# Ledger of designs, part 132: peptides against a protein of PDB entry 6O8C

Target 1, 262 residues: chain A of PDB entry 6O8C
Amino acid sequence: VGLRYEKISLPKIHPRYDLDGDASMAKAVTGVVCYACRTASTLLLYQELMRKGVRWLVELVKDDYNETVHKKTEVVITLDFCIRNIEKTVKVYEKLMKVNLEAAELGEISDIHTKLLRLSSSQGTIESSLQDISSRLSPGGLLADTWAHQEGTHPRDRNVEKLQVLLNCITEIYYQFKKDKAERRLAYNEEQIHKFDKQKLYYHATKAMSHFSEECVRKYEAFKDKSEEWMRKMLHLRKQLLSLTNQCFDIEEEVSKYQDYT

## One batch from the design tools (peptide; made by RFdiffusion4, then SolubleMPNN)

Design b2_p21_3_s2 (from b2_p21_3, 7 letters changed)
Fold by OpenDDE base, seed 3:
Structure b2_p21_3_s2 (fold): chain B 262 residues (1-262), chain A 21 residues (1-21)
Amino acid sequence: as target 1 above (262 residues)
Amino acid sequence: MVEVSEEAKEESDEEIEELLE
């Protein structure tokens, strides 16, 4: 689901002094660290985009919730109105009970009243479900988006910049090793510098790869996993809201059958 | 040993050359 990237590793660095081999090795190291920098940047971008998406989805779901609450409220008002009217009608018929037909009509109205009360009772389940959803969406709730701000890598971490600095150091050494190779033979002092630079190259490369793996890749993967889980739950919640809305419509439709008696 | 695809290696090589210009 997330970004795919290739696994990279550093080439073996041989301790032997070899101008040709060292230049080739330095080139390979530079390439690997370049890839790491680019990958780190891409992973960061993905996470930033995902964070925007998360915020957007939260607002969308909140809107869906509000719409559902509104519909539920409408149905409650309608039910209450119908119930009150039916109750008034029942009282009138009870006072007028003189003919068998009236008694039969009273029975029918009483049955309607009972049905309406049952529908009203079902609203309690909808209310409970809405409260649960509200709780889950609230700050500190199970579907809070705080993880998106805590997990993964952030621009403020400056991971890409740190890698770039290391890459620059490595690249400089690579360029020098190309020159050294062209010289074919170095003076003693230059040879010692070359050997020292090779050690620096190793240090920078190792540091870069460790930083990439531990601070970029690992954190990205953690973010990805949490995002996938959260998204699944949010989609499920949206389905629940839709279901609740449909239940409200069903109740409203049933109530409409009795409106002629109100 | 380098564990990078040929494509990634090629892209990296190009990037290196650009950096050296």
Scores: peptide ipSAE 0.021, ipTM 0.557, DockQ to the pose 0.049
Fold by OpenDDE base, seed 4:
Structure b2_p21_3_s2 (fold): chain B 262 residues (1-262), chain A 21 residues (1-21)
Amino acid sequence: as target 1 above (262 residues)
Amino acid sequence: MVEVSEEAKEESDEEIEELLE
């Protein structure tokens, strides 16, 4: 999971005045920073898409949770109804037993009652599990998606724009260096300007690379790592919900066996 | 490696800020 990108580095910038070398260097720098701009844009887009995906998944899991809760509630109602009916039946048979009637049937009904009570107890465990899941999904919970808004890069950071500005400055110098190269020899003043522009180029390039590495790549990697961890936990939680749903169905099926006695 | 003058840094910073506005 995640985007692959190549690690980039600036070419060596020699202090020596060389029109051919400087033009070549400037071209290389332009290429590197251009790649950084495009990469930063791609990384940003990826993160934005992932944030949308995270929100979508949260809603999906919440829906799954609600469905599970609904199913659990349905089963509880059915189970409670069955228990109440069996209890009424037990009372009737107990009265009959006082006159030495229906002892065998009372035993069977009592066993059913005991089984139903055990099923009711298991529902308590399901409820506890659902409460735990709810707490994890709630704001401030362990599976909250707040990290998705905090980690990584955002459009508001304007990282791509900042890099683009630097790229523009670098590109301008590159074009000038191409012209300088074509002249083969510069006047003294033009030579001094060239040297100064070379320093500017270095500054812009260094700033661009630092910004790219620290504000784009590093933050992206942090976002990626957190997203992967969170995603694994969310998928696990979803499996837990499915398990709980299946348990509810199992209980419902078991209860249905005893409905004929109610 | 070329050492960047303070003047070049200041000019570059100003240009960047102006372009970002």
Scores: peptide ipSAE 0.021, ipTM 0.626, DockQ to the pose 0.790
Fold by OpenDDE base, seed 5:
Structure b2_p21_3_s2 (fold): chain B 262 residues (1-262), chain A 21 residues (1-21)
Amino acid sequence: as target 1 above (262 residues)
Amino acid sequence: MVEVSEEAKEESDEEIEELLE
C-alpha cells in the first residue's frame, strides 16, 4: 500500500490589488507549497525504502532458486543411480529367465523401471521451469529490478531542493506582503513593486505546483504501480519455486520406495 | 488570473538558478 497524500491546489489569485487579500493569499500559497515540499520528501523516502526492499527480495528469491536447483540436482543424481541399478537388475533377470526362472519377479522389476523412467521424464519439465525462472530473473528478464532504478524520483533529481528554493522565494514575498498589509497604504512605487511581486509569487507557485505534480507525484505513482505489479509477479514466482521444490521432494520420496529393490 | 510577465519569469528563473548553485 502506497503513501496517501492529499491532492493540493493553489488558491485562486485575484488580479485585484488588495493588501489584506494579497497577504492572506500569499500565506495560503506558502502553506500549499510547504506541504508540497514535505510531501515530495516523504515520497522520495518511500521510494528509496522500496528500492532497498526490492533488492532484498531479489536476493531472497535468488537464494530460493539456488536451493531449488540444488535439490533438483540431488534428485536427478539419485534417480539416475536408481535407474542404472534397476537396469542392471533387469539384465540379470533376463539372463536368468533363459534358464526358466520365475517371470513374476522380472515383471515387477520391469514395472519399476518403467515408473522410474517416467519420473526421469518429469525432471525435464522441472528443468524447463527452472530455466524459465532463471531467464526471468536474469538481467534483462521480465522480473529484473532495473525498473526500480529507472522509475520514480531519485535524490539526484534534487526535486525537494528545487521546491525548497521556490518555497523560499514565495515565503519572502509573503513576509513582504505581511509588512505591506501593516502599512495599510503604499506609495505608488511601492504599490507597483507589490504588484510585480504578486506576479512573481504566482509564477513561483505555479512552477512549484507543476514541478510537484509532474516530476514528483506522477513519477511516484508510476513507480508505485510498477512496484505493485512487480511484487505480485515475484510472489507468484516464489510460489512456483516452492511448487518445484515440492515436486522434487515427491520424486525423491517415490524413488526411495524403490531403493529397496536395488 | 494574474498574467505573469516575461520579465518576472526570467527573474524567477535566474533566482532559482542562483539558489541552486
Scores: peptide ipSAE 0.023, ipTM 0.625, DockQ to the pose 0.788
Fold by OpenDDE base, seed 2:
Structure b2_p21_3_s2 (fold): chain B 262 residues (1-262), chain A 21 residues (1-21)
Amino acid sequence: as target 1 above (262 residues)
Amino acid sequence: MVEVSEEAKEESDEEIEELLE
């Protein structure tokens, strides 16, 4: 879930010299760019928080992975031990079978041996799955978090500061236009300055809006989309790890049924 | 729509650069 923001646009700037209209226009422009500055700040903060969240989730999933690997290893050791003991028992009974003794017991033990071997084979599948997960989580893997450091906007870009500078310039012109409006009529030189400032205002405003759109909003949307995709994949991977852990427990439980024969 | 003069652009760019330093 990303932050919601309103689409903003600059008001129409009329070329006509009008002290009242120019003051009103400048006020509106100031408001729009002010909103852009605040929005850019909020978007940046959100991304920084998300980056922290991404790092946290990576560590969490790594811990889950390590726990699953540990459990798998424990089960493998137990299973291998049981298999070895059953194999020894089978050999003893095979020797006894030559004398036609205890054929029924040998059949039962052989069946247990077959079942244990099947369980051992299933561990191979679990191992392969864990290896796949490890590769995906590794640096350069499909679930690497490098994108979080590359995508979006960063404090080092100084986008908020750049917008604030432009806002300050715009605000200064706006206040001058308020004064000009109060004078009702300007001398020729003051009128020329006003016209020039209006052009500056337009330039600052367009630069601010372009910067906001291209360097803040666009990059934020890209970051958001990538984060959502990555998060879905990570959550799915975590579910896979849980499934593998449960499979290990199931195998352990089944092996425990045969421990009395070892 | 008002076209911004090249002189106004240059002055604006200089002001922005100075403020960012």
Scores: peptide ipSAE 0.023, ipTM 0.618, DockQ to the pose 0.806

Design b2_p21_3_s3 (from b2_p21_3, 10 letters changed)
Fold by OpenDDE base, seed 2:
Structure b2_p21_3_s3 (fold): chain B 262 residues (1-262), chain A 21 residues (1-21)
Amino acid sequence: as target 1 above (262 residues)
Amino acid sequence: MVEVSEEAKKESEEEIEKLEK
């Protein structure tokens, strides 16, 4: 689950002035920061796609919920209708019983009535469960998707662009160091510039890596962890909805057995 | 000394090559 990336670190930057070594170091730094830029971009893209997926899943689950509620409502109507009809029948037979007629039939109908009432009571449990699910899916509920907009990195953070700026600075110095290397020896002023640029390179690289680690990777990991947790809960909720739907069908089937008595 | 994996090094080199073009 999630994107895989490799941990990166900057090469050791030696303080010694060495045109060959500095060019090689600069190349390595450029490469590392390039990787950071690409990785940051990929991590951002992943998160954006996941956010879309989260929104989609929320809507899907809401649809499932609505379907379950609809089915539950249908079953309640059917069950209530059946109960009312049985109750009418019971009253008729009770009157007949007063004259010692139809005693056996009354017993059977009474038993059916009792069973239907039990089924009706189970609907209360289904209703409470649906209400709980609705509460959890509400904007302030435990399964709200607000975290997806808060956690992780966002395009508005401009992390990739910031890293790219630093990369550009680093790359420029790298190219200069390649030229310096080709010159074999530098004049005093050029040497001093080279040394200063080396320090600049260090600062840019350090800034890039810190930004990458703290603002890209860390936040991505937090997003990933939160998404995994949320996803597990959502999948569980979907299973609950399915269970409730099945319970409704079971009740409907049971009620259908008594239709001949209504 | 570079403290990155060989895979990361390779990827980095490829990215550098792209920049040099």
Scores: peptide ipSAE 0.024, ipTM 0.623, DockQ to the pose 0.061
Fold by OpenDDE base, seed 5:
Parts: structure tokens; sequence; C-alpha cells
Structure b2_p21_3_s3 (fold): chain B 262 residues (1-262), chain A 21 residues (1-21)
């Protein structure tokens, strides 16, 4: 679940000169852009933490994979050993059958041999599945984590700093508008400056909101969506690994039933 | 809505540049 944030918009900025209204508007704009700065910072932090989590999870899954491969290898060795022993036994009994001895036992051993060969064949499926998982985890694979370095916002983008600069400009104008309001009436020159500052305020605010929306929020949402998709796939892969591990244990258990004949 | 003059945009950008230094 990603971070929740409130949808923000700039207040309406009226072109009419009004000291009270302009001060109130400037205050509201300052608040909105301040929220944008804080939100951008939080979104960036979240993404950085998620990137760390992604790297951690990749290593964890690789470890799980290696453990599964190791277990599979052990089972293959055990199974092959059992098959070889049974084959030797079958050959001995076949020689003895020439004198019609222990026909029932030979039949049983032959059946065991057939079962073991079936189990051996199933190992091929496990191997294929492991190879598929390996390919997905490999560089350039479907579960590569390269997206985490590409998607979203990064500290190097300096989005928070850029927004902070704009906020500082806006805040300065707001404080001036508070002073202007306190004067109740401005001289002609001061009035013209006020009007000009109002234009600058609007420009700063619009730039800030555009930057926030396009460079912070949009990219964050793209990162979030990609991360959720990737995480789902990784969790599924872990489940697959667990399933393969369990299959290896099941085969091992079945082979153990025939160890008395080897 | 307030119309922003080119002069205001220019001065705004100059102020931003000053703050980025």
Amino acid sequence: as target 1 above (262 residues)
Amino acid sequence: MVEVSEEAKKESEEEIEKLEK
C-alpha cells in the first residue's frame, strides 16, 4: 500500500486589487505549496525505502533459490544411488530366476525400479522449473529490479529543493501582502508593486503545482504501480520455490520407503 | 484569473535563480 496524500489545487486568484483578499489568497497559496513540498519529500523518502526493500527481497529470493537447488541436488544423488542399487539387485535375481527361485520377490523389486524411474523423470520437471525461475531472476529477466532505479523520483532530481525555492518566493510575497493589508491603503507606487508581486506569486504557484504534479506525483504513482506489480510477482515466485522444495521432500520421503531394498 | 506579464515571469525566474545559488 502506497502513501496516501490529499489532492490539492490552487485557490482562485482574482485579478482585482484587494489588499484583504490578496493577503488571504497568498496565505492559501503558501499553504498549498507548503503541503506540496512536504508531500514531495515524503514521497521521495517512501520510494527510497522501497528501493532498499526491493534489493533486500531480491537477495532473499536468491538465497531461497539456492537452497532449493541444493535440496534438489541432494534428492537427485539419493535417487540415483537407490536406482543403481535396485538395478544391481534386479540383475542378481534375474540370474536366479533361471532356477525358478524367488519369482515373487523379483516382481516386487522390478515394480520398485519402475517407480523410482518415474520419480527420476519428475526431477526433470523440477529442473525445468528451477531454470525458469533462474532466468526470471537473472539480469534482464522478467523480475529484474532495474525498474527500481529508473522509475519514480530520485534525490538527484532535486524536486524537493526546487519546490522549496518556489515556496520561499511565495512566502516572501505572502509576508509582504500581510504588511500591505495592515497599511489598509497603499500609495500608487506601492500598489503597482503589489499588483506586480501578485503576478509573480501566481507564476511561482503555477510552476510549483505543475512541477509537483508532473515530476513528483505522476512519477511516484508510476513507481508505486510498478513496485506493486513486481512485488506480487516476487511473492508468487517465492511460493513456487516453496512448492518445488516440498516436491523434493516428497520424493525423498518416497525413496526412503525403498531403502530397505538397497 | 491573473494574467502574468512577461516582465513578471522574467523577474520571477531571476528570483528563483538567486535562491538556487
Scores: peptide ipSAE 0.169, ipTM 0.832, DockQ to the pose 0.892
Fold by OpenDDE base, seed 4:
Structure b2_p21_3_s3 (fold): chain B 262 residues (1-262), chain A 21 residues (1-21)
Amino acid sequence: as target 1 above (262 residues)
Amino acid sequence: MVEVSEEAKKESEEEIEKLEK
């Protein structure tokens, strides 16, 4: 999952003075660096969109968490109420047992009480799980989205602009080399300028490619890898929340069976 | 391979620096 880009390399720059060859080389270099600029822009845009998506997903999961907590709270209230009522009933029947009355009913109520207490214990496990999830979602937690702001490329880096400047310089030289080619032969001074411009071209091109590789592509790949890992973990977390919610519903359903005894 | 002159390096750096301001 990510943008596909082609691996690009600069053409070989020959040291020999050749107007035709130099023009062709310059054209090729211009094309490569132009591609780098476009690619860098696309990679940046992708990352920015992904950052928005990450923020959105965080909020979504937080909402899921809050809903689960709310449901858990409702179940706890219902369960506690049921337990209290059963305990009162148990006390009444215990008093009656002193005169050997209602022994069978007391046994049934006591069994229900025991079951309810077990359900209450399971709620403790759910609570612990929710606390764990909360800690993971909290700032500094394992699922914090701070990486999205730290990793990758950002508009503030001005990578596209920097590459564009280099591209402009390269393009200018290319156009000059095209003119030089058309002249077929240059005067000595013009030849020296051509040679110097060829050196400039080399410098700009290598700088552009280095910048593209190290500051754009590499950082993008790092961002992509982290985003994929984080996304997988977040999706798993959502499944965990759903599971916890379902457990709450199951407990609620079971408790409802005993409400007639309260 | 063409050796890059110091002047060319300086010019490139200046162009980028102007953009960063």
Scores: peptide ipSAE 0.018, ipTM 0.605, DockQ to the pose 0.592
Fold by OpenDDE base, seed 3:
Structure b2_p21_3_s3 (fold): chain B 262 residues (1-262), chain A 21 residues (1-21)
Amino acid sequence: as target 1 above (262 residues)
Amino acid sequence: MVEVSEEAKKESEEEIEKLEK
């Protein structure tokens, strides 16, 4: 899961003055840093897409939760109504028993009443589970999406732009080194400039690679890991909600068997 | 390893700053 990218490293930069070697080295450095820029951009895009996905999933799960709560409420109302009706029936039969000895019928109704009360008690477990889910989805809860805004890289960090600036500096030196190579031999002053530019090239390259590694790759990996963990938990939560919904349907079905007595 | 002088670092940073504007 996640984007795969190639591990990159800078070529060895030899301190020796060599117009051909320096041009080749500069070309290689340009290529590496160019790849870093593109990779950083891709990693940023991935994270932005994931953040959108996270927000979407949160809303979806909240909707699922609300539906489950609604169903639970419906079942509670139905069950309570059924219990009240059965209790009225029990009272009627108790009065009739004094006159007609309808003990068998009273026993049956009483048993139904007992079963309904047990079903009502099971609703407490569902309620507790829903409360737990609500707490997990709430701000500051275990499934809060605050990590998506805190972890990783963001467009506002301008990491890609910073790398691009360094790439531009490197590219300019590379083009100069191509020209220097074409001259075959440089005057003393030009040679000193070339050597100086080589130092700058090294500095730019190392800065670029450090920035790429520390501010792009490392933060991306952290974001990826957190996103995977969070996603797994959210999917599990959805399964829990579905289970609770099914339990509500099961209770409703059981209650429907006794509605003929109400 | 190429040794980078303080002057080269300074000039490099100045170039970066110019391009970031």
Scores: peptide ipSAE 0.291, ipTM 0.893, DockQ to the pose 0.869

Design b2_p21_3_s4 (from b2_p21_3, 10 letters changed)
Fold by OpenDDE base, seed 3:
Structure b2_p21_3_s4 (fold): chain B 262 residues (1-262), chain A 21 residues (1-21)
Amino acid sequence: as target 1 above (262 residues)
Amino acid sequence: MVEVSEEAKKESEEEIKKLEA
């Protein structure tokens, strides 16, 4: 669920010298850029929190992986033990068959042996799947979290601070325009300064909005999109691990049925 | 189309540079 923010745009700046209009315009611009600053800060905070969440999830999935590997190892040991015992039993019965023992018992044991070998073969598939998961989680793998450090905005970019500087400049001009409005009429020199400040205001505002759009919003959206994609993949991977764990339990249960014959 | 003076551009850039420093 991404942060919802309102789309903001600068008010139209009229080229005409109008003390009342210019003060009103400057107020509106100040408001818009102020909102941009706050929004940029919020977007940054969200990304930082998400980065923490990503790191946490990586560790969680690694734990899940280790648990699955542990369970797989346990099953392999149990299965190998059962196979060895059955093989010993088969050898004993083969010797006894030479002395007229019932062929039916040897057949049953042989069938169990065959079933156990099939189960052992399935472990190879589980191993391959675990190796794939390990590869994906490894540094440089498809599920590496390197994107979280590269994408989006970072505190080191100082975007909020840069916007704040521009806001300060804009605010200063706004306050001057309020004073100018109160004077109702300006001397020629003061009028020229006012016109110049209006140009400055426009420049600062445009720069602020451009920076906000290109360096804050756009990068945030890219980060958000990547985070959502990565999150879906990680959740899927967790499900895969759970499936593999369940397969190990199923094998263990099946092997337990044959332990009474060993 | 409000033409922004080159002087205004320079001043804005200088203010940002002051922050980076």
Scores: peptide ipSAE 0.022, ipTM 0.587, DockQ to the pose 0.592; fails the geometry check
Fold by OpenDDE base, seed 5:
Structure b2_p21_3_s4 (fold): chain B 262 residues (1-262), chain A 21 residues (1-21)
Amino acid sequence: as target 1 above (262 residues)
Amino acid sequence: MVEVSEEAKKESEEEIKKLEA
């Protein structure tokens, strides 16, 4: 779940000289850019928190992987030991059959041997799956977390600070326009300054909103989308690891049934 | 004239008040 933000737009800036209207417009612009600054800050904080979460999850999944590998190794050792013991037993019985031992007992042991060999062959598929998972988690793999450092916005980008500078410029003009409004009428030179400041306000406002949209919002959305995709893949991978673990337990249980014959 | 949501307007207004204080 990503942070919710509201789409904002600048009020219409009319070219008409109007002291009351210009003061009101400047106030509205100031408010919008203030919201943009706060939103940018919030989006940045969210991303930083998510990056920490990503790192944490990677370590968790690596631990899960290692546990699965350990269990697999344990089962392989147990299974191999059981196979070797059964093979020894089969050889003994084969020698005894030359002396009229019951074929039924040898048949049973031989069947067990065949079953164990089948179980052993299944270990190859588990190993292959674990190798695939390892490759995906490895640096440069499909589930590497390098994207978290590349995508989105970062403190080093100084987006909030840049927006704050523009906000300061806009706020200064707003305060001047409040004063101009209080004068009700400006002298010619003051009027020209007011008109010029209005153009500056427009410039700063558009620059702020463009920066906010292109550098803050767009990059955040890209980060969010990538994060969601990556999280889904990681969750799926954890399920795969669990499945492999369960397969190991199943094999172990099956082998335990034959331990009485070893 | 202003294409901002009501929540955004409220937030903006509060920020303006803080600046004016």
Scores: peptide ipSAE 0.021, ipTM 0.599, DockQ to the pose 0.049; fails the geometry check
Fold by OpenDDE base, seed 4:
Structure b2_p21_3_s4 (fold): chain B 262 residues (1-262), chain A 21 residues (1-21)
Amino acid sequence: as target 1 above (262 residues)
Amino acid sequence: MVEVSEEAKKESEEEIKKLEA
């Protein structure tokens, strides 16, 4: 999801000298470039806010990761403890069977041991998954937020300021053209100045629109696309972490069933 | 379309450069 903006284009600039037409044209150009300035500012603000959001989300996911790792560690400790105790019990029973113990009890304990070992193996899978997640979140990883600093427009680019300068120049010419229009007729020298200013206006306008399109809009769109892609991946990652957490709880619950035998 | 003079181009470029300084 991104900001919606209207596509803008410059009005046609006719080469013919026409005081009324030129004033109208200049007004229209001023409006278009003014819109570009405001839009550029808004797009920049949006990106800055998104960058903050990205950083926030990264930290949130890292916290989630750490919590999951912590939970996993707790489960591993508990599981290992249970395994060790069961193994000791198995050894004791094996010794007792040499004297006269029922094979049924040993069988039950052995089955528990086997189940615990399977749970331990599943923990290995969880560990592998966590390592993968860690690698993806690490600097240079697939889910690193470095793109947020690289893509899009930044305040340091001074795009809004550059556009504002051009707008100021255009506006000045527009005001002059309004005056020229009011005069109804210009002397030869003033007419030549008017024509020259019209050329300046054209240059400023085209430069503004080019800058707006290439440096503001295009980069914004690239940022937006990258942001959306990254966000989807991050959300998926969070779901993975939740899944892993739940698996840890499931293992913990299963282990708790066998603690009475340890 | 109006052809843009070289003088107008230069002026605009200078104004932008001043902003960038």
Scores: peptide ipSAE 0.022, ipTM 0.585, DockQ to the pose 0.604
Fold by OpenDDE base, seed 1:
Structure b2_p21_3_s4 (fold): chain B 262 residues (1-262), chain A 21 residues (1-21)
Amino acid sequence: as target 1 above (262 residues)
Amino acid sequence: MVEVSEEAKKESEEEIKKLEA
């Protein structure tokens, strides 16, 4: 689940020279850009935390995989041992059959042998599934986490810092406009400076909002969407591993029923 | 229009208040 945010926009900037209006506008712009700056920081933090989470989950799933592989191997060993023992028993009873003894028991043991061979064949399916999972988790696989390093915003982008610089410029102009408002009237030269500063304010504000939208929000949304998709796939993968583990346990349990015949 | 988090909005409001003090 991503961060909830609301849509913000810059206030309308009127071209008319108005000391009161300009001060109010500048205040509003300062607020909006300040919000953008803080939001960018929050979005960045979220992504960094998510990247850590992604790495953690990858390791967790790898551990799950290794455990499943281990269990599968254990079952294979047990099953092979049981099969070998049953085969020895079958040979003994076949010899006894030559003298018309133990026909019923031979039939039962042969059936067990057949069942064990079927169980052994099922191991191939489990192995194939594990190989598929391994391939998906491998570098370059479908569930590789390389996207987490590529998508979204990063500290190295310095988006927060860039926005902060613009915010500082805007804030400075805002404070000047507060002073200008307090003066009520400006001399011609001061009025011209005010007008130029208003243009600068607009420039900085527009630049800040564009940067925020294009370099922060957009990239964040892309990262968020990709992370959610990847996370769902990884969780599903864990369930698959659990299923495979359970299948191994089921086979082991079935084999245990025949151990008395070996 | 740009989407911004509610948390950031609150922080911004606090920052603005600091600027006004």
Scores: peptide ipSAE 0.020, ipTM 0.621, DockQ to the pose 0.034; fails the geometry check

